# Peptides against a protein of PDB entry 5T59: the designs that were tried, part 52

Target 1, 112 residues: chain A of PDB entry 5T59
Amino acid sequence: TTPTMQSTSLLTEHLGYPPISLVDDIINAVNEIMYKCTNAMEKYLMQRNIIGKKDFSDEIKIGTAKLESLLENSVDKNFDKLELYVLRNILSIPSDLLEENRFRLLHHEKLV
Target 2, 90 residues: chain B of PDB entry 5T59
Amino acid sequence: EHIRFQRLVQVCNKALEESIRKLQSWEKIHECFPNYGQTREGIENLTVCQQQVIKLWSNLSRVEFDAIFHERSIEEKLNQLDDLINKARS

## One batch from the design tools (peptide; made by RFdiffusion4, then SolubleMPNN)

Design b2_p14_6_s2 (from b2_p14_6, 4 letters changed)
Fold by OpenDDE base, seed 3:
Structure b2_p14_6_s2 (fold): chain B 112 residues (1-112), chain C 90 residues (1-90), chain A 14 residues (1-14)
Amino acid sequence: as target 1 above (112 residues)
Amino acid sequence: as target 2 above (90 residues)
Amino acid sequence: DLPEVEPKKRVYTK
């Protein structure tokens, strides 16, 4: 079930920020980590690009780029799933609490 | 009682683990370096690289995600949400 | 050991 505007408003009031902001932080963080990892990998291998009489620089650059793409695809897929799960199942309000009487209760708890 | 924060941690860990899964495959690593990986030194370098990248991934994600959770006070907020919901159902 | 460097980010709204 997709979160409603009402749920978003109530959760924003409760959290002090929109629920999506948490997800945004998480995804931005993992993206940064991802590129740090791939960059580190490339640099490590480029420091070891010559074996014997052969220079493998070109192969290393292409290979690390392929691994980066592979990781990008996996991160995108898995964290898209995470986003949906968090917003629907963790940062969510049960439907029974979205009724008028329950709505007042949530506001009352916040303001009192 | 308090379940939401536990679930958040679990799904974050799962997403991180699943994301790095392909880099944990030696076959996939080797496929990206077909000629480099045919040398003894190349294999050694790739092996070390693979192991260290996975560790780097794990360490960085732990530190950064913990920082996010702290900055957003998410454990406290989710616990409060659980309590609020449970109270409302009483 | 591996060296250190930095990269890109996403933007999400709802």
Scores: peptide ipSAE 0.221, ipTM 0.938, DockQ to the pose 0.041
Fold by OpenDDE base, seed 5:
Structure b2_p14_6_s2 (fold): chain B 112 residues (1-112), chain C 90 residues (1-90), chain A 14 residues (1-14)
Amino acid sequence: as target 1 above (112 residues)
Amino acid sequence: as target 2 above (90 residues)
Amino acid sequence: DLPEVEPKKRVYTK
């Protein structure tokens, strides 16, 4: 299930930022890295596009695009799982601590 | 005792490893360059390219993720969270 | 060595 608003509020107070912000940073980073990698591949191969008397530029462009798509799909799938896991199991507060008495404890601990 | 941060690192590494796995397959690489990969020089270029991109992936992810974790103070915060939870249950 | 390029970003409602 999705984290409760109460949990999000408490964690935001504790972290100094909403939990989703961390996930956002991670996903943005990997996306950037992904495209850096694929772009690098294309450039590298395009510098080596002619073998003998044959020009493989078109094949290289298509091939690197296919690899990019493959990587993109994999990244999306795996980091969607990561997002769910992090928000549910790492950046989460156990239900027993969401009771009123313990809720106050967490809040009080920060302020005192 | 402190488990959340290590779990974060683990799941991040797992996601990164799973994501790059297909690029680690020579067969997948070669399939994308069927004619280019039939030449000696093409094979050599693809081999180097594959090796370098995997290294680039690993290096960039390490640096960037570490930076994120530092900027977000996530290890400290998660350790504190673990402590709070343990304290509350004591 | 390989060259560099930049990516798609996600936007979350905080």
Scores: peptide ipSAE 0.197, ipTM 0.938, DockQ to the pose 0.044; fails the geometry check
Fold by OpenDDE base, seed 1:
Structure b2_p14_6_s2 (fold): chain B 112 residues (1-112), chain C 90 residues (1-90), chain A 14 residues (1-14)
Amino acid sequence: as target 1 above (112 residues)
Amino acid sequence: as target 2 above (90 residues)
Amino acid sequence: DLPEVEPKKRVYTK
């Protein structure tokens, strides 16, 4: 199930930032890494685009684009799963701690 | 005792590993370069390219994710969260 | 998966 607003508020207080901010950092990072990898791949092969008498530049561009698309799809899929798992199972507060008395405990620990 | 940060690391590693899996397939790589890969030199270039991009993926992700975890103090915060939960249940 | 091998020279950098 989706985390409650109460959980988000408590975790934000604890973390100093909303839980989703961590996920955003991770996803932004992997996307940047992804494009660095594909860009490096293309440049490497484009520096080696001529074999014998043939110029394979067009094939290299198309091929690297295909690989980029594959990687994009996989990153999207797997890090969507990651987001859900992190927010639901790692950055989560058990329901029993959302009760009034337990809720107070979390605040008490922070304030004391 | 402390389990949340370990789980975070595990799920991050899993996502990274699953994401790069297609690039680890030589068959998939070769399919993208059918004519280039018919040349000896092309095969050599693709082989080096494949190996290096996988390493680049691993190295960059390790460095960047560790930086994020540090900047967000997430290990400490998750350990504290574990402690709070355990304390509340004791 | 292909086994990891050490390249002769490192071309890919951050």
Scores: peptide ipSAE 0.118, ipTM 0.928, DockQ to the pose 0.030
Fold by OpenDDE base, seed 2:
Structure b2_p14_6_s2 (fold): chain B 112 residues (1-112), chain C 90 residues (1-90), chain A 14 residues (1-14)
Amino acid sequence: as target 1 above (112 residues)
Amino acid sequence: as target 2 above (90 residues)
Amino acid sequence: DLPEVEPKKRVYTK
């Protein structure tokens, strides 16, 4: 299940930022890394595009684009899973602590 | 006692590993460059390229993720969260 | 070694 507003609020207070912000940082980072990798690959191969007297530039561009697409799909899939797992199992508050009396305890610890 | 940060690191590593899996396949790499990969030099270039991109992926992800974790103080915060939960359940 | 490039970004609200 999706985290409750109450859980999000408490975690935001604890973290100093909304839990989703951490996930956002992670996702943005891997996306950046992904495109850096594919760009580097393309540049490397394009510097080696001619073998003998044959120019493979077009094939390299198409091939690299295909690999990029494959990587994009894999990143999206796996980091979507990561997002769900982190928000549900790591940055989460157990239900037993989401009761009124337990909330006071958490706030008390925060204020002390 | 402290488990959340360890789990975060584990799930991040798993996601990174699974994401790069396709690039680790020589067959998939070769399929994207069918004619280029039929040349000796092409095969050599693709081999080096594959190795280097995987290393780049690993190095960049390590540096960037560690930076994120540090900037967000996530280890400390998750440890504190573990402590709060454990204390409340005691 | 391979060269660098900049990536896409996601936005979250919560």
Scores: peptide ipSAE 0.206, ipTM 0.938, DockQ to the pose 0.044; fails the geometry check

Design b2_p14_6_s3 (from b2_p14_6, 5 letters changed)
Fold by OpenDDE base, seed 3:
Structure b2_p14_6_s3 (fold): chain B 112 residues (1-112), chain C 90 residues (1-90), chain A 14 residues (1-14)
Amino acid sequence: as target 1 above (112 residues)
Amino acid sequence: as target 2 above (90 residues)
Amino acid sequence: ELPEVEPRKRIYTK
């Protein structure tokens, strides 16, 4: 189930930031890393683009672009799953603790 | 008792591992460079490139994710969350 | 070893 507004508020109070901010950092980081990797790969191969009398520059550019696309799709898929899992199962408050008699638990602990 | 942070680490590692899976396939690498990969030197270059990019992926992700976890104090916060939940159920 | 590469801008900003 999607986190409730109450859960988000309580967790934000506890964490000092909204839960989504952590996920945002993770996703932004992996995307940056992804493009660093593919760009490095392209540059590495472009420095080795000539074999014998043949220039493979065009093939290298096309090939690295294909690999980037594959990696990009995989990152998107897997980290979308990660986002869902983290927000639903890690940064979550059990429903029984969101009832009126238990709702203020985290808030109370913070204020005490 | 404390389970949430270890789950976070596990799911992050899994996502990273699954994401790089395609690049770990030599067949996938080779098919992107069909003519280049038919040369001896090309194969050698692709082999090194594949190994190095996987290593770079692993190293960069470890450093950056650890930095994020530290900046967000997430281990401490998740442990506290576990404790609060356990206390409420006692 | 792979060469050093400059980072790209962040993609997912929430």
Scores: peptide ipSAE 0.231, ipTM 0.939, DockQ to the pose 0.041
Fold by OpenDDE base, seed 5:
Structure b2_p14_6_s3 (fold): chain B 112 residues (1-112), chain C 90 residues (1-90), chain A 14 residues (1-14)
Amino acid sequence: as target 1 above (112 residues)
Amino acid sequence: as target 2 above (90 residues)
Amino acid sequence: ELPEVEPRKRIYTK
């Protein structure tokens, strides 16, 4: 389940930013890294596209695109799981504390 | 007592490791370059690419994730969160 | 070693 508005507000106050912002940074970073890796591979192979008087440029372009797609699918799957786990289990306030109105401690400690 | 940041690092590492797993498969790499990979030079080039991509993936992710964690002060904030929760339960 | 490349700019916001 999605974090409650109350939990999000308290955590935003504590962190100085919404919890989702951290996840966004992580996901943006890994996607940037992903494309940098596949682009580097393509360029490396394109510099070595001719072997035995045969030009493999088309195969290299198609092949690297396929690898990129495989990596994209895996990144999307695994980091969607990461997002869910982080927001539910790491950047979260236990439900028992919210139910018992004990979450006020977070706000109180900040003010004191 | 402080567990949340440790879990964050663990889940990040797991996601990174699982994501790169397909590129660790030589069979997957070779399937993408069926004719290129039939040549000696092609195999050599693909081998270098596979090794270097995995290395690049690991190095870049380490640097970038550490930068994010620092910018967001997440270790400190998660430790404080652990402390606050423990205090509330005592 | 793989050549240095500029990252592809792509922003994912929730």
Scores: peptide ipSAE 0.221, ipTM 0.939, DockQ to the pose 0.040
Fold by OpenDDE base, seed 2:
Structure b2_p14_6_s3 (fold): chain B 112 residues (1-112), chain C 90 residues (1-90), chain A 14 residues (1-14)
Amino acid sequence: as target 1 above (112 residues)
Amino acid sequence: as target 2 above (90 residues)
Amino acid sequence: ELPEVEPRKRIYTK
């Protein structure tokens, strides 16, 4: 079940930021790391592009691009799953806390 | 009692491990460099490259994710959330 | 050891 507007509001109040912001930070970070890794790989191999008087620069560029594509696809898949899991199962409020008498507990604890 | 932050760490580690799976395959690496990988020196370079990029992935992820968790105070907030939920259910 | 590099532009966009 997708988080309700009410749960999002309550969690935002509790966290000090919307739950999605944490997920955004995580996904942005892994994307940055991903491109650092592939760029480093390309640079490393391009420094070693000539073997036996043969220049493999073109193959290295194409090959690293292919690896980047593979990594991008895997990152997208796995972190989409992560996003859903975090928002549904970690940053979530059970229905019993969303009842009138129960969600007041959240507000009460915050005000005390 | 406190379970949400542990689950967050677990799911992050799982996503990172599954994401790097393709690069852990020597066959996948070699397929991307078919001619380069037919040379002795090329194989050596690819081997080192593969090992180093996996380490880089792991190290950067650990540092950056820990920084995010700290900046967002997520362990404290999730522990508090666990406490609120447990209190409401008691 | 791999060189330290800045993030590069995405080659494959969605």
Scores: peptide ipSAE 0.194, ipTM 0.937, DockQ to the pose 0.060
Fold by OpenDDE base, seed 1:
Structure b2_p14_6_s3 (fold): chain B 112 residues (1-112), chain C 90 residues (1-90), chain A 14 residues (1-14)
Amino acid sequence: as target 1 above (112 residues)
Amino acid sequence: as target 2 above (90 residues)
Amino acid sequence: ELPEVEPRKRIYTK
């Protein structure tokens, strides 16, 4: 079940930002980390591209690109799952609180 | 009593762990460098590279995610949310 | 499985 507009509004008021903003921060961070890791890996290996009399630069470039692709796919898959779980099960309002009298509770706490 | 922030940390750790799983496979690493990995020095370089990239992944993720959680005050906000929900149900 | 490698200082940085 997708979060309702009501729950999003209430959570935005409580958090001071939309729930999706937290997820965006997390996903943006892991993407940045991912590319830092693959870039570091490529640079490390490219500094060690010559073994004996052979230059493995081309193989290193192709290989690191493949690993980056694998990591990208895995990150996308797992953090899409994370997004759904966070928005549905962590940053969520139970249905019994989505009543008029329950809305007042959250609003009241903010005003106090 | 407070459960939401704990769950957030758990699912973040799980996502990070599952994401790096492929790089933890030596077989997959070696397959990407079939000729380079046939040399002794190449194997040594790939081994060090694999180990350190996994460490870098873990360290950077810890630092950045903690920073996000702090900037968004998410532990406090989730604890408050737990309290509000529990109060409403009492 | 590869044999253990001697520990080295970290070469990857933020």
Scores: peptide ipSAE 0.148, ipTM 0.928, DockQ to the pose 0.025

Design b2_p14_6_s4 (from b2_p14_6, 5 letters changed)
Fold by OpenDDE base, seed 1:
Structure b2_p14_6_s4 (fold): chain B 112 residues (1-112), chain C 90 residues (1-90), chain A 14 residues (1-14)
Amino acid sequence: as target 1 above (112 residues)
Amino acid sequence: as target 2 above (90 residues)
Amino acid sequence: DLPEVEPKKRTYTK
């Protein structure tokens, strides 16, 4: 299930930022890395596009595009799973701590 | 004791590993370059390209993720969260 | 070695 608003608020207070911000940073980073990798691959091969008397530029462009799409799909899938796991299991507060008495503990520790 | 940060690292590594898996397949790489890969020189280029892109993926992700974790102080924060939870349950 | 170039971003939500 999705984390509660209460959990989000408490974690935001603890972290100094909303939990989703960490996930966003991670996902933004991997996407940047992804395109850096595919771009590097294309450039590398395009520098080696001529073999003998044949120019493989078109094939290289198409091929690298296919690999990029493949990587995009995989990144999306796996980091969607990551997002859910992190928000539900790592950046989470057990339900027993969301009760009034223990709810106060998190605030008290910060304020004191 | 402290478990959350370890889990974060593990899940990040898993996601990265699973994401790059298709590019680790020579068959997948070759399929994208059917004619280029029929040449000896093309095969050599693709081989080097594949190896280097995987290394690039690994290196960039390590550097960037470590930077994020540092900037967000996430290890410390997760350890503190573990401590708070344990304290509340004691 | 492979060269490097810079790419896209995700919109923040929630």
Scores: peptide ipSAE 0.169, ipTM 0.938, DockQ to the pose 0.043
Fold by OpenDDE base, seed 5:
Structure b2_p14_6_s4 (fold): chain B 112 residues (1-112), chain C 90 residues (1-90), chain A 14 residues (1-14)
Amino acid sequence: as target 1 above (112 residues)
Amino acid sequence: as target 2 above (90 residues)
Amino acid sequence: DLPEVEPKKRTYTK
């Protein structure tokens, strides 16, 4: 299930930012890295596109695009899992601490 | 005692490793370049390319993720969270 | 060495 609003509020206060912001940073970073990698690969091969008398430019472009798609699909899948895990199990507050008395404790601990 | 940050690092590494796994397959690489990969020079170029892209993936992810963790002070914050939880349960 | 390029970003509803 999705984290409660109460949990999000408490964690936001504790972290100084919403928990989702961390996940956002991570996913944005890996996406950037992904395209950097595939672009680098294409450029590298395009500099080596002619073997003998044959020009493989078209094949290289298509091939690198396929690899990019493959990587993109894998990144999406794995980091979707990561997002769920982080928000549910790492950046989360146990239900027992969301009780009234413990809620105050967490808030009080930060302020005092 | 402090477990959350460790878990964060672990899950990040797992996601990164699983994501790059398909590029680690020579067969998959070669399949994308069927004619290019039938030449000696093509094979050599693809081999180097594969090795370098995997290294690039690893290096960039390490640097960027560490930067994120630092900027977000996430280790400290998660340790504090662990402490708060443990304290509340004591 | 390989050359470098930049990617797509996602935005969350907080």
Scores: peptide ipSAE 0.184, ipTM 0.938, DockQ to the pose 0.044; fails the geometry check
Fold by OpenDDE base, seed 2:
Structure b2_p14_6_s4 (fold): chain B 112 residues (1-112), chain C 90 residues (1-90), chain A 14 residues (1-14)
Amino acid sequence: as target 1 above (112 residues)
Amino acid sequence: as target 2 above (90 residues)
Amino acid sequence: DLPEVEPKKRTYTK
């Protein structure tokens, strides 16, 4: 199930930031890394685009674009799963702690 | 007792590993460069490129994710969360 | 070694 507003609020108070912010950082980082990798790959091959007397520039550009697409799809898939897992299982508060009396305990610990 | 941060690291590593899986396939790499990969030099270049990009992926992800975890103090916060939960259940 | 480049960004609300 999706985290409740109450859970999000409590975790935000605890973390000092909304749980989603951590996920956003992770997602943004991997996206940046992804494009750095594909760009580097393209540049490397483009520096080696001529073999003999044949120019493979067009093939390299198309091929690298295909690999980028494959990587994008894989990153999206796997980090969507990561997002769900982190928010549901790591940055989560058990239901038994989401009761009124337990909320006081959490706040008490926070204030102490 | 402290389990959440360990799990975070594990799922991050898993996501990174699964994401790069396709680039680890020589067959997929070669398929993207069918004519280039029919040359000796092309094969050599693709081989080196594949190896280096995988290393780059690994190195960059390690550095960036560690930086995120540090900036967000996530290990400490998750440990504290574990402690709070355990205390409440005791 | 391979060279580096800058990428896109995402934002989410919970």
Scores: peptide ipSAE 0.191, ipTM 0.938, DockQ to the pose 0.042; fails the geometry check
Fold by OpenDDE base, seed 3:
Structure b2_p14_6_s4 (fold): chain B 112 residues (1-112), chain C 90 residues (1-90), chain A 14 residues (1-14)
Amino acid sequence: as target 1 above (112 residues)
Amino acid sequence: as target 2 above (90 residues)
Amino acid sequence: DLPEVEPKKRTYTK
């Protein structure tokens, strides 16, 4: 179930920020980490690009690029799932609490 | 009682683990370096590289995600949310 | 043993 505007408003009030902001932080972080990893890998191998009399620089560059793409696809897929799960199941308010009487209760708890 | 933060940690770990899964495959690593990986030294370098990248991934993600959770006070907020919901149902 | 470097970011909105 997709979160409603009402849920978002209530959770924003509770959290002090919109629920999506947490997800944004997580996704931005993992993307940064991803490229740090692939860049480190490329640099490591490029420092070891010559074996015997053969220079493997071109193969290393192409290979690391392929691995980066592979990791990008996996990150995108898995963290898209994470986003949906977090917003729907963790940062969510049960439907019974979205009724008028329950709505007042949530606001009362915040303001009192 | 308090379940939401535990779930958040679990799904974050799962997403991280699943994301790095393909890099944990030696076959996939080797496929990207078909000629380099046919040399003894190349295999050694790729092996070390693979192991260290996985560790780097794990360490960086742990530090950064913990920082996010702290900055957003998410454990406290999710615990409060659990309490609020439980109270409302009483 | 791997060298340290910094990269790109993205943002999700929903």
Scores: peptide ipSAE 0.216, ipTM 0.938, DockQ to the pose 0.041; fails the geometry check

Design b2_p14_7_s1 (from b2_p14_7, 5 letters changed)
Fold by OpenDDE base, seed 2:
Formats: C-alpha cells, structure tokens, sequence
Structure b2_p14_7_s1 (fold): chain B 112 residues (1-112), chain C 90 residues (1-90), chain A 14 residues (1-14)
C-alpha cells in the first residue's frame, strides 16, 4: 500500500526531508550515469568508426541510440520497482506505531 | 537490529544489476551493430566498449550513491528509525 | 541472504 500522510509527515520530520526526496536523488543520479555511459560508448566507437576504408559512423549512431533506449527502459522499470520497495519497506512506519498511543511515543522521542 | 540501511544498499545494487543486465549480453550488443560487428576489428572494439561501459556504470554508481547516502545522512537516520521502532515494540 | 531473497521476490512479483 501507499504511505499515509501521517507517515510521510513523521518521516519528513525525522529525516529532515520528504522520503521521496531520497528516491528522487537516486533516480536522478542513475539517469545521469546512464547518459554518461551511453555517451562514452558512442564516443569510443566514433573514434573507431572507419574499418578497412569503410565508414560505420551512421551505423554506430543508430546502434548506440538503440542501446540507449534499451538501457532507458530497463532503468525505468527497475528503479520504479526500487522506488516502491524503498517507500514500502524502508522509509515506512509500521501501522501499529501510527496508533494514538504509539504516535505519541514517536512525537515524545522526537521532542525530548 | 539495524536492517533498513542494509536493505537500501541491497535494493540499490539489485536495481543497478538488473538495469545493466541487457548490456552484458553480447548478442544484444552485436545486434545493434550488425555490419560493424562482422569485422574482426569491429568485434574487438565492441568487446572493449562493452567492458568499459559496464565498469563505468559500476564505478559511477558506487561513487554517486555513496555521495547521496552521505549527504542525506541516511544510514544514521535509518538506524535511528530502526531503534525507534524496536523501542516502541518492546 | 534473507534480505537479498526478499528483494528478489519483490522484483519478480512486479
């Protein structure tokens, strides 16, 4: 299930930032890394684009674009799963602690 | 006792490993360069390229994710969260 | 690794 507003508020107070912000940082980082990798691949091959007097530049550009798309799809899929896992199983507060008495305990511990 | 940060590290590794899996397939790499990969020199270049990209992926992700974890103080915060939860359940 | 197995199962279910 999705986190409650109460859970989000408590975690935000604890972390000093909303839980989603951590996930956003991770996703932004992997996206940046992804494009650095594909760019490096293209540059490496483009420096080696001529073999036996034949220019493979067009094929290299198309091929690297295909690999980029493949990687993009995989990153999107797997880091969507990561987001769900993190928000459900890591940055989460058990339901029993969201009850009135347990909720007071969390606030008390935070304020003391 | 402390489990959440370990889970974070492992799920990040899982997502990274699964994301790069298809690029680890030589067959998929070769399919994107059908004519280039029919040359000896092309095969050699693609082989080196594949290896370098995978290494770059691994190295950059390690450095960047560790930086994020540090900037967000996430290990400390998750350990504290574990402690709070365990205390409340005791 | 129990955690690794749990994560694997989670990813496989989605």
Amino acid sequence: as target 1 above (112 residues)
Amino acid sequence: as target 2 above (90 residues)
Amino acid sequence: DEIEQEIDEFFNEL
Scores: peptide ipSAE 0.670, ipTM 0.952, DockQ to the pose 0.885
Fold by OpenDDE base, seed 1:
Structure b2_p14_7_s1 (fold): chain B 112 residues (1-112), chain C 90 residues (1-90), chain A 14 residues (1-14)
Amino acid sequence: as target 1 above (112 residues)
Amino acid sequence: as target 2 above (90 residues)
Amino acid sequence: DEIEQEIDEFFNEL
């Protein structure tokens, strides 16, 4: 199920930041890593673009672009799944605690 | 008893592993370089490149994700959350 | 382990 406003508020208070912020950090990081990897791949191969008397620069550029696209799609897909899992199963509050008395408990723990 | 942080680590690993899976396929790599990969040197270069990229992916993700977890104090916060939930249910 | 299996099932379901 989708996280509630109540859960988000309570978790934000507990964490000191909204739960989605953690996910954003993770996704931003993997995106950066992804492009570092693809850039490294392109650079490595472009330094080795000539074999014999043939220049494979164009093929390398096209090929690395294809691999980058492939990786992008996979990252997007799998980290969207990660986001859902984290928000539903990790950064979540059980429904039985989403009651007035339970809210007070969590709030009290923060203030003490 | 403390399970949330363990889940976080494992789901991150899962997402990372699934994301890089296609690059682990030599066939997919070779298909992107059909003529380059017909040469001995090309095959050697692609092999090294593939291995290095996978290692770079693994190393960078470990370092960066650990940094995020530290900066967000997420292990401590998730452990506390587990404790609070367990306490509330007692 | 059990958590890993749970995560796998989650990913496979989506």
Scores: peptide ipSAE 0.669, ipTM 0.952, DockQ to the pose 0.889
Fold by OpenDDE base, seed 5:
Structure b2_p14_7_s1 (fold): chain B 112 residues (1-112), chain C 90 residues (1-90), chain A 14 residues (1-14)
Amino acid sequence: as target 1 above (112 residues)
Amino acid sequence: as target 2 above (90 residues)
Amino acid sequence: DEIEQEIDEFFNEL
């Protein structure tokens, strides 16, 4: 279930970087996007915080924080699943290719 | 033949779609602003916010993920990996 | 889409 050191080494050589680095880039990106979205929402509503004679600034701040929390939890959950899927099913070497004879073939292909 | 990059794109889309699902619920949005959302203007503002956030989420993710994939040359590398695996099994 | 179905099943099992 967990990638072997051998597969990680082979993939690192092939990719030019460790497989986990791609996942890290994706997760970092979505986190940045997430906070940009929630920040934009808060700013938009705060520019419209007065309706009639009522000031809803406090409610807006609390409400946007709640939405941010909901999004954070969902992002964490789903991108943890993504990480697992990518490392198991995409950035992986089939077990039959990790055998000694196949391992040599992979190295040979890179040298030729 | 080449399947790994397709899977990468699709799993990214899946994660993005599932992550934004709760924000697509008007009920979830409204419950966070119970008094603000009782006003006509408040409802209008929240509606616009909901739509804009979802669009921003989609657009930014597309641009940023494509940039990552390009920087990492991942399509080419995954295609090569598929080819190597298929060749080894032939 | 077969791949989409596979991914859906994977996500549902976690």
Scores: peptide ipSAE 0.671, ipTM 0.952, DockQ to the pose 0.887
Fold by OpenDDE base, seed 4:
Structure b2_p14_7_s1 (fold): chain B 112 residues (1-112), chain C 90 residues (1-90), chain A 14 residues (1-14)
Amino acid sequence: as target 1 above (112 residues)
Amino acid sequence: as target 2 above (90 residues)
Amino acid sequence: DEIEQEIDEFFNEL
């Protein structure tokens, strides 16, 4: 089930922004957080790259890159699911509210 | 009565928890650092690093998502939506 | 929690 144009318009009027904008904010935030986490991990380990007179810098760089990729894939997968759930089950208007009478009610309450 | 905002919070938590699950696996961590993780000191560093990253993930997501919800006034808007739906059905 | 269960089922089906 995909949201209708009418539903999107009504929700946009109600929210003051398109429903997808909220999802975009969430996804952008988690992506930023993700890279902050992976960057912190790399920096932490690179400060501890020498053990027993052996330099593990190359291994650390490769390893952190692998973990970053793993996290990226997981974030993409799970937040795609989130987007679908939010748009279908949270930011949605039941069909009975899409009728003309209900449409007027929404406008009336916004103006009053 | 008001259910949509609760759903939003819970689905956000679900997505965050599922996303970080792989990093919570020591096996996955160690696999990425096969030689580094064979040293005592390396294991200690990886352990601390893993814990710190998970905490950072949790703390940052809480702060950032709460900020988004506030800026978008989403709790109020979703409560109003619930009320409109209930009113229409009554 | 019913909502949590619903969300879990949703995520598991995708």
Scores: peptide ipSAE 0.670, ipTM 0.952, DockQ to the pose 0.892

